Peptides against a protein of PDB entry 5CWW. Designs and how they scored, part 1

No score or structure here was measured in a lab: all are predicted.

Target 1, 194 residues: chain A of PDB entry 5CWW
Amino acid sequence: VPKLQGPFDFDLNPEDEQDDEVELKDIYVIGEKPRVADLMRGEEEELEMMKEDQHNGLSLNIICLLSTSGQVKICLDIDGVEAQWLPPRSKNKRLFAPPPEPPSLLTFQTFDTLKPAEVTPDGWPMFSEDATSPYSFYVTHPAGITYISLTPWVFRLESELQSDSEAGTEFRIDLLAKGQGSERDRIFTQTRTQ
Positions, changes and structure headers below are counted from each chain's first letter, unless a header gives other numbers.
Peptide ipSAE is a variant of ipSAE made for these designs: the mean of its two directions, with the distance scale d0 fixed at 1.0 Angstrom where the peptide's residues are scored. Compare it only between designs on the same protein; published cut-offs may not carry over.
A fold fails the geometry check if it doesn't show the stated peptide or something in it is severely misdrawn.

## One batch from the design tools (peptide; made by RFdiffusion4, then SolubleMPNN)

Design b1_p20_4_s2
Fold by OpenDDE base, seed 5:
Structure b1_p20_4_s2 (fold): chain B 194 residues (1-194), chain A 20 residues (1-20)
Amino acid sequence: as target 1 above (194 residues)
Amino acid sequence: SLREYRPDLELLSKKLASLV
């Protein structure tokens, strides 16, 4: 049986977020790019498709969280959260290892997809994938549809993670952190027929 | 305009730099 993981600790959570009021509705996970070793274990066809997709993905997992109010939080898995399985019911003395520290997520960005007037008690936002890009997705709500893309920063971050040169890295990371975050575009708004 | 909540950008920069 898979172990349910959580709660997560959110590193760099914005102070203005009333964490106590954030009800999560949906989660969207963008897995790290497969390691070369994992690709070599797959079918040769998957390896060819990934080589042709010139968009080398990020070497980190990305966890997107969606609240009932339509707030999106984009987090980086810096600890490398692995799937955990419940230990077999073996009678052996669970060595009281100190409870492992909860996995930490680095909060990269948080933003609203709904205006306060669009938030309804019976409305629920949901994630949906973009078939054209693993780093783009939609938030759908009865009030409208919002397109989100991580492409403005994700490939730049990966370039730094793969760089063997420390020269200028701190400067480029600073520009990345302070620069344009994720793209957010409302592509559809439901007109309330009065 | 829809709100954006940003972390401490200096701290974010430091954390990201520690990954590289």
Scores: peptide ipSAE 0.528, ipTM 0.936, DockQ to the pose 0.748
Fold by OpenDDE base, seed 2:
Structure b1_p20_4_s2 (fold): chain B 194 residues (1-194), chain A 20 residues (1-20)
Amino acid sequence: as target 1 above (194 residues)
Amino acid sequence: SLREYRPDLELLSKKLASLV
């Protein structure tokens, strides 16, 4: 039986987030890029295509959370949340293993996609994928559609994760953290027919 | 403008640096 994972612990959750007020509505997961070693079992041609795609994905899973208010939280899976199976009922449950600490997600960015006046009790914001990019997606709501792209930072982060040189890494990471986060663009707004 | 909630950026930087 698969073990349900969660709740997640959100590391670096913004202090201004009243945890009690955030009702999650949807989750969007961007899986980590496949490991080269796993690809080497495939045809050499796929390896070449993935090398040529300069936009090799992030080696970490990204978990995006969407609230009923249209707030998006973008988190990095640092612990590598793998599917856990319930251990077989071996009778010797050492009862005293502290419950495994919930997997930690690193909160990278949190932002609103809706204006306060657009938030409705019956609103249902949802994620939808962008077929053109694995690191872009939409938040759809009756009030409008917001395009989100992680591309401004994800590839830079991956470059650091794959860097063999520690030289300047701290500086580049600092620039990444303090730099522009995810792109957010309202591509459609439902005009209230007055 | 739509709100953005930033984590502690110094702490974020440190956490990200620890991944490398």
Scores: peptide ipSAE 0.532, ipTM 0.936, DockQ to the pose 0.773
Fold by OpenDDE base, seed 3:
Order: C-alpha cells, then sequence, then structure tokens
Structure b1_p20_4_s2 (fold): chain B 194 residues (1-194), chain A 20 residues (1-20)
C-alpha cells in the first residue's frame, strides 16, 4: 500500500497569498526525467530515441496544486521526494521516532485561471494532461478551459542543472527567475445562456 | 488580466542557483 506523504512545507510562498483561504481541489505531478544511468538497464533503442528527442525533461519532479478558486501553484521538488510504501504490519511500532520533518517544495510560480466573477462555491476545477507534451496541461472549470505550458522555463532550468560550466550561471538563473514564467491561455469560455 | 503572485524573486534566484 502506498504511504500517504504530507503535509508538505512550501518554501517561498507569495506574501500576498492568504494561505488560510486556499482549499486544494486537485494535484498534478510531472515526474523527473529518468537518469541515463537508470535507462542503461533498459533496451538501448529506447535510450537513443530519448536522446534524439531534444525535449529533455527536467531532472526534478514538478508538483502543481489547484485550489477551489482556480489558483495554480507550480512547485519544484528540491528534496527528491520518492514514493514510499507502508512497511508490512510488523508488530514493532517504533513508537518514539520523532515525526520526520515534512519534505520542502520550492514555489516557483502562482497564478489564477479564473476571474473573480467566475469563481463559484460549487466550482470544481480539475487538471487534465496534454497527450502531446508532458510539460503542458489543462485546467478545466465550468466557466472555461485554460491551457498551461511550463516549456518557457523548464528547459532553460534543465540546461543550467546539466551545465558543467559555472561561468554566467548565476546571471542566467537570475534572468530565469525574473523572466516570463509559464504560458497561460484561455482556450474556451462558457457562454452563460441567459 | 488574470492575477499572478510572485515569490521573493531574489530569494528564488538564490535557491535555484544553489541547485546547480
Amino acid sequence: as target 1 above (194 residues)
Amino acid sequence: SLREYRPDLELLSKKLASLV
């Protein structure tokens, strides 16, 4: 049985977020790109196809959180949270181990997908995948559908994580942090039939 | 326009730089 992990500590939450009002509705996880060393145990043909696909994914897990108000938070897993399984029910409750510190997530970006007038108490925003890209997805709500893409920054971040040169890295990371974040486009808006 | 919430960008830059 998988172990439920959490709560998570969010590092760098925006100061203007009223954390007390954010009710989570959905979670979307983009797994880290498999390391070449882990792929070396697979068929060599799959390894060549993944090298030729220039769209090298990020070496970190990305955790996207969606609130009832349609707010999306994009977080980076900096601690490398691995899937944990419940140990078989062996009688030895290690009763006295202090609870492990919750893993930390780095908040990269937070944004709304709904206008204030579109937010409803009974609204149910949901994530859905884009079959054409692992770094693109949709937020669906009764008021409309929003396309989101992480591609504007994720490949630049990966390039820095894989770079052997420290020259100019601090400057390029500063430009990445202060630059344009994720792409966000409302592709459909529901017309209220009066 | 839809709202964007920005973290402390200087601190974000420092934390990202510590990963690389």
Scores: peptide ipSAE 0.528, ipTM 0.936, DockQ to the pose 0.745; fails the geometry check
Fold by OpenDDE base, seed 4:
Structure b1_p20_4_s2 (fold): chain B 194 residues (1-194), chain A 20 residues (1-20)
Amino acid sequence: as target 1 above (194 residues)
Amino acid sequence: SLREYRPDLELLSKKLASLV
């Protein structure tokens, strides 16, 4: 049985977010790409394809959270939350290891996909995948559809994570953090039929 | 414009740098 992972602690939550006001409705997980080293047990051809695929995704899991208000939070799994299976209930009262500290998620970015006037009590936003990119997705709501892409920063971050050179890394990371975050584009707006 | 909530960018930078 997969272990229920959570609650998550959110590191770097924006101060302006009253955590109590954010009712989460949906979660979208972008899994880490397997390390080339972990795939080395496969055929050499798969290794070459992975080296050539310049679009090696992020080596960290990305957790996207969606609220009832259409707020999206993009978080990085910095603790490497592996799919933990519940250990078989061996009858031995293993001393409850203190519940492992909830895994920390690093809040990279938070943004709204709905205007305040578009938020409705009965309107539930949902994630949907983009078949063309693992790092792009949609938020669908009765009021409209928003396209989101993490590509502006994900590949840059991965490049730093895989870099053997520390030279300029701090500077490039600083530029990444302070730069443009995720792309957000409203691709459809429902016209109020009066 | 839709609202964006930014974390402490200096702290974000430090945290990201610690991953590398």
Scores: peptide ipSAE 0.532, ipTM 0.936, DockQ to the pose 0.751

## One batch from the design tools (peptide; made by RFdiffusion4, then SolubleMPNN)

Design b1_p24_2_s2 (from b1_p24_2, 15 letters changed)
Fold by OpenDDE base, seed 5:
Structure b1_p24_2_s2 (fold): chain B 194 residues (1-194), chain A 24 residues (1-24)
Amino acid sequence: as target 1 above (194 residues)
Amino acid sequence: AEAERRRRLEELARRREERLRKQR
């Protein structure tokens, strides 16, 4: 039986505490890159061709949160929400496993998709996937449509997550910090017919 | 913005290191 996962704790920085008042409307989850080694345990020959496409994925789940105001919060599942199955009812009541700590989400980036004048109390921003990229999506609002891409940082973050050496971590973090965040392009704006 | 992103990434690196230590 699948275990219900959550609640998730958001490690919001104290400077982001003002974001706790933000009413969430939608959630978009980008799953971690598939572990081909776990899926392809039967077909060794096709493993080589799929390795090239896997170099572009993040080994963490990404949770995107969308507010009524069109604010997007990009969160990283640091602990990795593995599919938890309820242990089979083996008669050995290990009555004393502490409940696993809820997975902690780290906010990577927060940004707006709407101008203050476009925010409406009745606004219904929604996520939609981009069929061309797993790390790109759209935010649709009555005022317009915004394209978002995580590609500018995902690869660099994955490289940091695959580094076995603490050497150069500061430099790689510096590159991530100074680098471009998520790409944001307003692809459509609803012209208010006056 | 940049300073805040740095802090978040440093926290990510710290948590990752802690997780890797728990798996060894």
Scores: peptide ipSAE 0.216, ipTM 0.741, DockQ to the pose 0.026; fails the geometry check
Fold by OpenDDE base, seed 4:
Order: C-alpha cells, then sequence, then structure tokens
Structure b1_p24_2_s2 (fold): chain B 194 residues (1-194), chain A 24 residues (1-24)
C-alpha cells in the first residue's frame, strides 16, 4: 500500500515567503526519468528502447503547485522522494522510526496563469496532463486554459545534472539562469457574455 | 527573475555536490 508522503519542506526564497498565504488548490507531479540501468538488471532487449528515452527526461521529480489565484510554482525534488510503502503489518513493533526527513523542494520558477481581474473567490484552477509530453501540462480555470511547457529548461538542467565536470558549471548555470523559463501560452479565454 | 533563478541553480548545484560527496 502506498504511504502518503509529506509534508514537504519548501526552500522558498525570502521573497517567496510572502507567498505563505497562498492557498494551494492542486498539485501536479512529474516523476523523475526511470533509471533504466538500475531497474533493468536482467532484460537486455528492453534496455535499448529505453536508452532512447534516457535523453528525454529529468532525473529529478518536479512538483508543480497551483494556487487559487492561478499562481504556479515549479519545484524540484533535489533529495529524491523515494516511493514509500507502508511497512508490512508485523504485529509486534511500534518502532517509532523517526519520521523520515521531509523532502526539500527547491522552487525553480513562480508565475501567474491568470490576470488579477480573472481571479475569483469561487475559481478553482486545476492541472491537467498533456498527452504529447510529460513535461507539458495545462492549467484550467473558469476564465481560461493556459498551456505550460517545462521543455525550454528541463533538458538543459538534465545535461547539467549529468555533467561530471565541475569545469564550466558556473557557465552552464549562467546559461540556465539567462535562458527562457517555462513556456506559457493562454490557449483559451472565456469571454464573459454580459 | 534571472538573479533569483541563478541563486536557485547554485543551490541545486551545491546540494548535488554534497550528495555526490556522501555517496563516495
Amino acid sequence: as target 1 above (194 residues)
Amino acid sequence: AEAERRRRLEELARRREERLRKQR
């Protein structure tokens, strides 16, 4: 049985501490790329098809948070949230295992999907997946639908995460910092018919 | 925006280095 994970510690910037009042409405998780080399100890034939997929994902989980106001926070799981299973009900150990340290999430980007005039108290923004890419999704709200893609930075970040060379790390971080953030496109806007 | 993203990426790099040191 899967164990409920959380709470998460958010490494928010002090500037993001003003967001402590942000009412979260939805969470969207993009799982880390499977470590095919670690899982496929024994099946050589599936290894080749999944090696092509080895170029197509981030080795970190991405946690997307959505507020009532349509604010999106893109967070990175740096520590790696391991899948926690409920221990088998062995009838005889109340071993208070110390609660696992909550995973630390690093906020990569924060942005709004709604204009201030589109925010309503009864508005309930929701995430939905994009069937074409694991790193793209939609935010749906009564005021409209926004497409979001993480692809502009995810692959460059993965390249940095796979680099064994400390040489040029500062330069690559500089390129990631100066680079485009997440793509955001409003694909639908609900016209208020008065 | 850029300066903040830089700081976050530098923190990510630092945490990665610390993990790699703990695995050795």
Scores: peptide ipSAE 0.216, ipTM 0.741, DockQ to the pose 0.025
Fold by OpenDDE base, seed 2:
Structure b1_p24_2_s2 (fold): chain B 194 residues (1-194), chain A 24 residues (1-24)
Amino acid sequence: as target 1 above (194 residues)
Amino acid sequence: AEAERRRRLEELARRREERLRKQR
């Protein structure tokens, strides 16, 4: 029997503790890509071709949160949500293993998709996938549609997550910090016909 | 914004190192 997973602990910045009042409307999950090396134990030739295609996605789950105001939070599942199974009901009092620590979500980026004047109390922002990229998606709202892409940082973050060298970690973190965040483009705006 | 992103990435790196240490 699958174990219920959650609640997720959000490692929100203490400055984001003021965001405890953010009403969430939607959640979009980008699943981790499995390590090709762990799946392809036996096909060395395909492993070389897939290493050249540096388009191996992030080895972390990404959880996107959407508020009523059209605010997007991009969170990283740093601990990895593994599929948990309920332990078999053995009648023997096996010690309650302490409940696994809830997976910690690290907020990577927060941004708005709506202008303040576009925010309505009855607004219903919603995520939708991009069929062309697992790391791109849309936020739809009555006021308009915003394209979002995580590609500017995801592959660089994955490269850091696969690096065994402590050397240059600070430099790569600096490049991720200073670099372009998520791409955001308003592809459609609803013209209110006056 | 940038300083906060840096802090978050440093925390990610720290937590990753801690997990890798616990698995060894």
Scores: peptide ipSAE 0.216, ipTM 0.740, DockQ to the pose 0.025
Fold by OpenDDE base, seed 1:
Parts: structure tokens; sequence; C-alpha cells
Structure b1_p24_2_s2 (fold): chain B 194 residues (1-194), chain A 24 residues (1-24)
């Protein structure tokens, strides 16, 4: 049986503490890339073809939050929430390991998908996946549909997360900081027929 | 925007380093 994971501690910037008044409407989770080494403990031949695919994805979970106003918050699970299973009902009282510290979520980016004039009190924005990419999704609102892609930064962030050397960390962080954030494209806008 | 992103990435790097240090 899966263990219920949470609550998550959000490490929000003080500017994001104003978001405590923001009514959340939806959540979208992009799971961390599976470590092929953990899956492939049995088949050596598929390991070589998947090594090229091992570079495609982030080794951290991404938590996307969507507000009533169409604000998207992209959060990163820095601690890495491992899938926890309830201990098997075997009667051996293994000493309760202290409960793992709650995972800390770091806000990576916050942005709007709606214009101020498109925000409605009864607005119900929703996430939907992109079947073509695990790091792309849509925000659907009555006012329009916005495509979002995390690909501009995800692969660079992963390269930093796989770096064993502190050498060049400042340079790589500088490139990530100066780089483009998430791509946003309004693919549809509901025209009010006058 | 850029300065805030830098700060967030530096904090991420710090937390990762602390995690790696605790695993050793």
Amino acid sequence: as target 1 above (194 residues)
Amino acid sequence: AEAERRRRLEELARRREERLRKQR
C-alpha cells in the first residue's frame, strides 16, 4: 500500500507569502525521471539503448500549482520524495525509524497565464498534460488555453544536478539564471463575440 | 527576475550539497 506522503513544506520566498491568500484550483505533478539502474537490475542489453535516454529528464519531482487567477507556481522537490510503501503487515516491530523529514519544495518560477482583464471570480483554470512531452502541459481557462514548456531549463538544471564537481557551478547557475524560464504560448483566446 | 532565479538556484545547490554531505 502506498504511504501517504505530505504535508509538503513550501519554501516560499517572503514575496510568495502573499500567495497564502491565493486560492489554489489545481495541482500538476511531473515525477522525477526513473533511474534506469534501479529498474534494469536484470537486463543488460536494454541498458545500452536507454543510456542515451538517461539524459532526458529531471531527477527531481516538479510540483505545479495553479491559482484561480491563472498564476502558475513551479516548485521543485529538492529532497527527492522517494516512493514510500507502508511497511508490510509482518508482525516484526522494526524500530520506528523517525518519520522522514517532510520534503521541502522550492519555488523555481511563478508566472501568469491570464491577463488581469481575463481573471474572473468564478474562473476555474485546469492543468492538462501534453502527450508529446513529459515537461510540457496546458493551462485551460474559459478565457483561453496556454501551452507551457519547462524544457528551456529542465535539461540544464539536470546537468547541474548530475555534476559531481563544484568547479563551474557558479557559471552553470549563472547560465540558468540568465536563461529563459518556462516557455508560455497562448494557443487559444476566447473571443468575446460582441 | 534574474536575481531571484539566481538566488533560488543557489539555494537549490546548497540544499543538494547538504543532502550529499548527510549521505556520506
Scores: peptide ipSAE 0.216, ipTM 0.741, DockQ to the pose 0.026; fails the geometry check

Design b1_p24_5_s4
Fold by OpenDDE base, seed 2:
Structure b1_p24_5_s4 (fold): chain B 194 residues (1-194), chain A 24 residues (1-24)
Amino acid sequence: as target 1 above (194 residues)
Amino acid sequence: SAEEARRRARELEERERRRKLKEE
């Protein structure tokens, strides 16, 4: 049986007073790029094809959160949230190990996909994948569809994470968080037929 | 490695958290 995960601690949330009132409706997870070592068990040809794909991803999981209001929060999984299973009903009263500290999520970016006039109390925005890129997705709401791409910053972030030099990494990542937002494009708007 | 990336991300988070706490 899968173990329910959470609550998660959110770190570096912007002090936006509105974050505490955000009702979440959907979650979209972009898994970390596969480890080369795990792929070495495959055929050499598959390994080469996968190596090309391996250079094109982030070493961290990305967790996207979607609110009723169409707010998207992009979080980085710095603790490595893995699928956990309930321990088998072993009769041994394993000493209640203190519940592991909840994993922390680093808030990288928060943005809206809906205009205030498009927000409805009964709104049900949803994520959907983009078949063309693991780092692109759509937010679908009755008011419209928004395309989102994380590609403007994901690869640069990965480059910083893989850099042997720690010098200036903090500064460069801070600049990425502040300067290079996710691409957002409203690809469809539903015309309210009066 | 993904573990090194996670370690670096945690170090950055801790530094940024400390920075925010100093600005308050």
Scores: peptide ipSAE 0.060, ipTM 0.583, DockQ to the pose 0.018
Fold by OpenDDE base, seed 4:
Structure b1_p24_5_s4 (fold): chain B 194 residues (1-194), chain A 24 residues (1-24)
Amino acid sequence: as target 1 above (194 residues)
Amino acid sequence: SAEEARRRARELEERERRRKLKEE
């Protein structure tokens, strides 16, 4: 039986985001790129081709959170959150083990997909995948559909994570976080037929 | 490796966290 996970701690949230209990409506997980080296143990040629593919995904899981207001939070899973299962009914409830520290998610970016006037209390925004890229997705709300792509920064971030040079990495990642946001495009807007 | 990437990401997070705490 799957174990309910959470709560998660969010690191580096903008201060201006009042911890107003943002009602989350959906979650979208982009898994880390497969460890091709581990999977292709023995096929050096395929390994080289996959290493050369600059379009290799991020080595970190990405957790996207969607609120009722259409706010999207892009979080990086640095701790490596894994699926947890309920322990088998082993009688040894270590009742007294302090609860493990909740895993932390690094908030990379937060943005809105809805205008304030489009937000409704009964709004139910949802994620959906893009078949063309694992790092692109849609947010569907009754008011409209927004395309989101993480590709502007994901591959650059991966390059920094894989770089041997620590020199300037912090600066470059800071520039990525501040400069190149996720691509957002409203592809459909529902016209209120008054 | 993914583990090395996670390690580097943690180091970066810690640095950014320290930076934000200094900007406050």
Scores: peptide ipSAE 0.051, ipTM 0.568, DockQ to the pose 0.018
Fold by OpenDDE base, seed 1:
Structure b1_p24_5_s4 (fold): chain B 194 residues (1-194), chain A 24 residues (1-24)
Amino acid sequence: as target 1 above (194 residues)
Amino acid sequence: SAEEARRRARELEERERRRKLKEE
């Protein structure tokens, strides 16, 4: 049985008191790119073909949060949150291990998918995957469907994370966060039939 | 390495956290 994870600490949340009152409706997780070396422990020959693909994703997990208002929060898993399983019912290990520090999520970007007039109290937005890319997804709401792509910044962020030079990395990541955000495209809008 | 990337990301988070605390 999977262990319930959380609470998560949100780092770099804007001080807007409003974020703590936001009712979350859905969560979407984009897993980190697999390390070819970890997957290929059994088959030596396919190692060369997959080396070219090592640059095709982010080395961090991405946690997307969706509110009732259609707000999307993109968080980066810096601590490396792994799937936890309930310990087997082994009776004996009262390991009073101090509770591990709650994992922190870095808030990278926040944006809206709905206009204020489209927000309804009974609205229940949901995530769905895009079969064409692991870094693209849809937000479905009664008012419409929004396509979201993280590709404009994900690969640049990965390049910074893999760069040997620490010089200017903070500045470049800050520019990524403040500059070219995720692509958002409303692909469907529900027409109110008058 | 994903582990090295996580380490660098943590270092960046700590720097940004310190920056925000100084702007207050």
Scores: peptide ipSAE 0.062, ipTM 0.585, DockQ to the pose 0.018
Fold by OpenDDE base, seed 3:
Structure b1_p24_5_s4 (fold): chain B 194 residues (1-194), chain A 24 residues (1-24)
Amino acid sequence: as target 1 above (194 residues)
Amino acid sequence: SAEEARRRARELEERERRRKLKEE
């Protein structure tokens, strides 16, 4: 049985974002690029298909959160959160190890996909995948569909994570975090037929 | 390695956190 994970601690949230008011409706996880070392133990054919995608991917998991209001929060998994399974009902009362500290997620970017007038209390926005890119996705709401691409900053962030030079890395990442790096485009708007 | 990437990401987070604390 999958283990319910959370709560997560959110780091680097803007002070003005009272997390207490954000009702989350959906989650979208973009997995880290597979490690070459993990692939070496697999079948050769699966290795070749994954190698082409490895050069263009981020070494960190990305966790996207979607609120009722259509707000998207892009978080980076720095701690390396892995899927956890409930231990089989072993009769052995394992001594209550103190609950592990909740993993921290780094908030990279927050943005809206809906206009204030489009937000409805009963709205249920959802993520959907883009078959053309692992770093692109859609937010679907009754008011419309928004295309989102993380590609503009993902490559640059990966370059910094893989760089042997620490010189200027902090400055470049700060620029990435401050930039509206994600592409956002409303591809469809539902015309309310009055 | 992904462990090195995670280490670097943590170092960056700590640096950014220290920077924010200095700007306050």
Scores: peptide ipSAE 0.053, ipTM 0.580, DockQ to the pose 0.018

Design b1_p24_6_s3
Fold by OpenDDE base, seed 5:
Structure b1_p24_6_s3 (fold): chain B 194 residues (1-194), chain A 24 residues (1-24)
Amino acid sequence: as target 1 above (194 residues)
Amino acid sequence: AAEEERKRRERLEEEARRREERAK
């Protein structure tokens, strides 16, 4: 069942006064790696293939937000972690399960893909996937194309999430957010024809 | 149009500067 994307409650760090005026243009979602319990229900062959992928991906959903100004915000679905630690809610569809609380998104990183002078009223940035990695993508705008890779921190974050220490997960994630940046490279810049 | 574009650029430059100051 495709989980409904949104509404997202942004647990914005109070210092990130999101100017309420940031118009979002595009959303890119990187799904969490399948849970081992869900893998055990799959064909044994799929389980073996996933074990061989040494880069087991992140156990959290990543939500990337793109503004009309070319700002990228990378958010983590932390409620996904809590739901992993909670025993799988018994498939007893209690007919009266309270509506699932909207996922709490932690802003991990925020950066620009465009210079202020490159931002145009008619130019809208868009996400596109990288076929070589689920954790890499492009931001395409008429002014240029920016490559983004989350690989510098994603696997480190996963290692921290797999640590037996439940205490201080938020603190460890905050440390990773401060210490590790996404790779960002402008691979193409449109020359203004005079 | 030109004045609105100028004001828009000035706002984006200020926001970018504030973001860079917070990232340090």
Scores: peptide ipSAE 0.157, ipTM 0.743, DockQ to the pose 0.361
Fold by OpenDDE base, seed 2:
Structure b1_p24_6_s3 (fold): chain B 194 residues (1-194), chain A 24 residues (1-24)
Amino acid sequence: as target 1 above (194 residues)
Amino acid sequence: AAEEERKRRERLEEEARRREERAK
């Protein structure tokens, strides 16, 4: 069970002057895939499973936030990567290490799953998993069900994160966010019987 | 109640419009 350690500080990009406190109703977390190097310390069987999974998942945690209005916000835990690249500081300075800054969440994408007319005070959207992929999920609301897939960008992002150029990672992520969004399909709409 | 719901819808429509404009 990935221990969700602590309150995430949302570094909302200052350009997202969302002055309005978005009331969150649900959270969906997609854990990072273990690195092959971490598996080399484990049993050979786990290594074989990773070789067959040609789809190397993202080495970042993804945090999806769902508002009462059916807005989905996809956030990336970038600090998790920086912490992995920091060489283990020598044993003795652990005493005065400032408390680990809460992980900075980068907002990758924001989109709506409901039309404004479908938003009701009593309607609560919820996340549900897709058994076919860890990077796909559903948003269920009384008005309908929306399928969401992160697969269009996740593998590209992983490729960028594996690139030797640490400089400008945030900028490259922003470019990816602008280029190809998540797949979003309304698979079911409840017909209001008038 | 109905006026508050209307104002809520108008805010959500404006937010959706601004988001679409930023995505262009």
Scores: peptide ipSAE 0.160, ipTM 0.742, DockQ to the pose 0.345
Fold by OpenDDE base, seed 4:
Structure b1_p24_6_s3 (fold): chain B 194 residues (1-194), chain A 24 residues (1-24)
Amino acid sequence: as target 1 above (194 residues)
Amino acid sequence: AAEEERKRRERLEEEARRREERAK
């Protein structure tokens, strides 16, 4: 079921002064890893393939935001996890539950894919998927194409989320955010014909 | 148009610099 991307409340890190109205152009969503429990209804072979793929995806949804300036924000949907840990509220209380608060997005990383001189009013960056990895993607702009991979931190983050120590998870995530950046590589640059 | 583009570029350069300084 396509989760309606409701308005995301960006818990922008207060240090991200919302100074300039970042005009968003595109959104790329990396879905959370399918729950093993949901796969247990499938044949054992799919479960083994998912277990053997040590590249167990992140249990969080990742929301990538792309501005008209080529800024990428990598956001984590943390509320999706909390909602999973909440015991299934009995069906009857859902009727009067306040509308689920929009998922709080934690900004994990922000970086540019374009140089300031490459940003043009008519140039619109776009996301494109990488067929080889769910955690890699491209930002395409008339000035160039940038490859982005979240793999340097995604698997570490997942290991932390799966750790039995609920205490300090936020702190550990913050440390990961500060320590390990996404891979970013400009794979193509359009030569400005002077 | 050209002055507005220049001002836009200058803002983006300042923002980029601030982001690079925070990433160091």
Scores: peptide ipSAE 0.169, ipTM 0.749, DockQ to the pose 0.345
Fold by OpenDDE base, seed 1:
Structure b1_p24_6_s3 (fold): chain B 194 residues (1-194), chain A 24 residues (1-24)
Amino acid sequence: as target 1 above (194 residues)
Amino acid sequence: AAEEERKRRERLEEEARRREERAK
């Protein structure tokens, strides 16, 4: 059953508090790689196919947010991590459990896909998938198309998440966020016909 | 219309500059 995604509460870092007025236009979600524990309940053949996929992805959901101005925010679902580390509470889904709190999203990166002069009132950017990679996508706007790839950091982040060293993980993740940004390339620009 | 568009552009340019300054 596809779980209804959202609403998401964004715990924006206090440094990002000034961006409270960003009008969101689109959302793109990159699902986490299948959990090994969930795979152990599947048929062995499905396990082998998924093991190959498990080595090639992030254990966290990535939520990409797109504003009307063409700003992209890359957010990580950190609550997904806590749920992995918490032993599956075999507690019976009490029918009356309060609705799960919306996942806390960590803003990992923020960047623009449009120049200020390209932003129009009637123009809207949209996400589209890349068939070649789950961690690559396009932002399409009437002014142009921008290719985005998360591959420069996603696999390094996964390696940090899989490390047994809890100490300094946050620091290393912060260094990853500051060091290797997502790949961003404008692949098409619409020429204004004079 | 044109003045509102200009003001909107100026705000977006300022926001973009602030983001670039934070990314350095």
Scores: peptide ipSAE 0.164, ipTM 0.748, DockQ to the pose 0.358

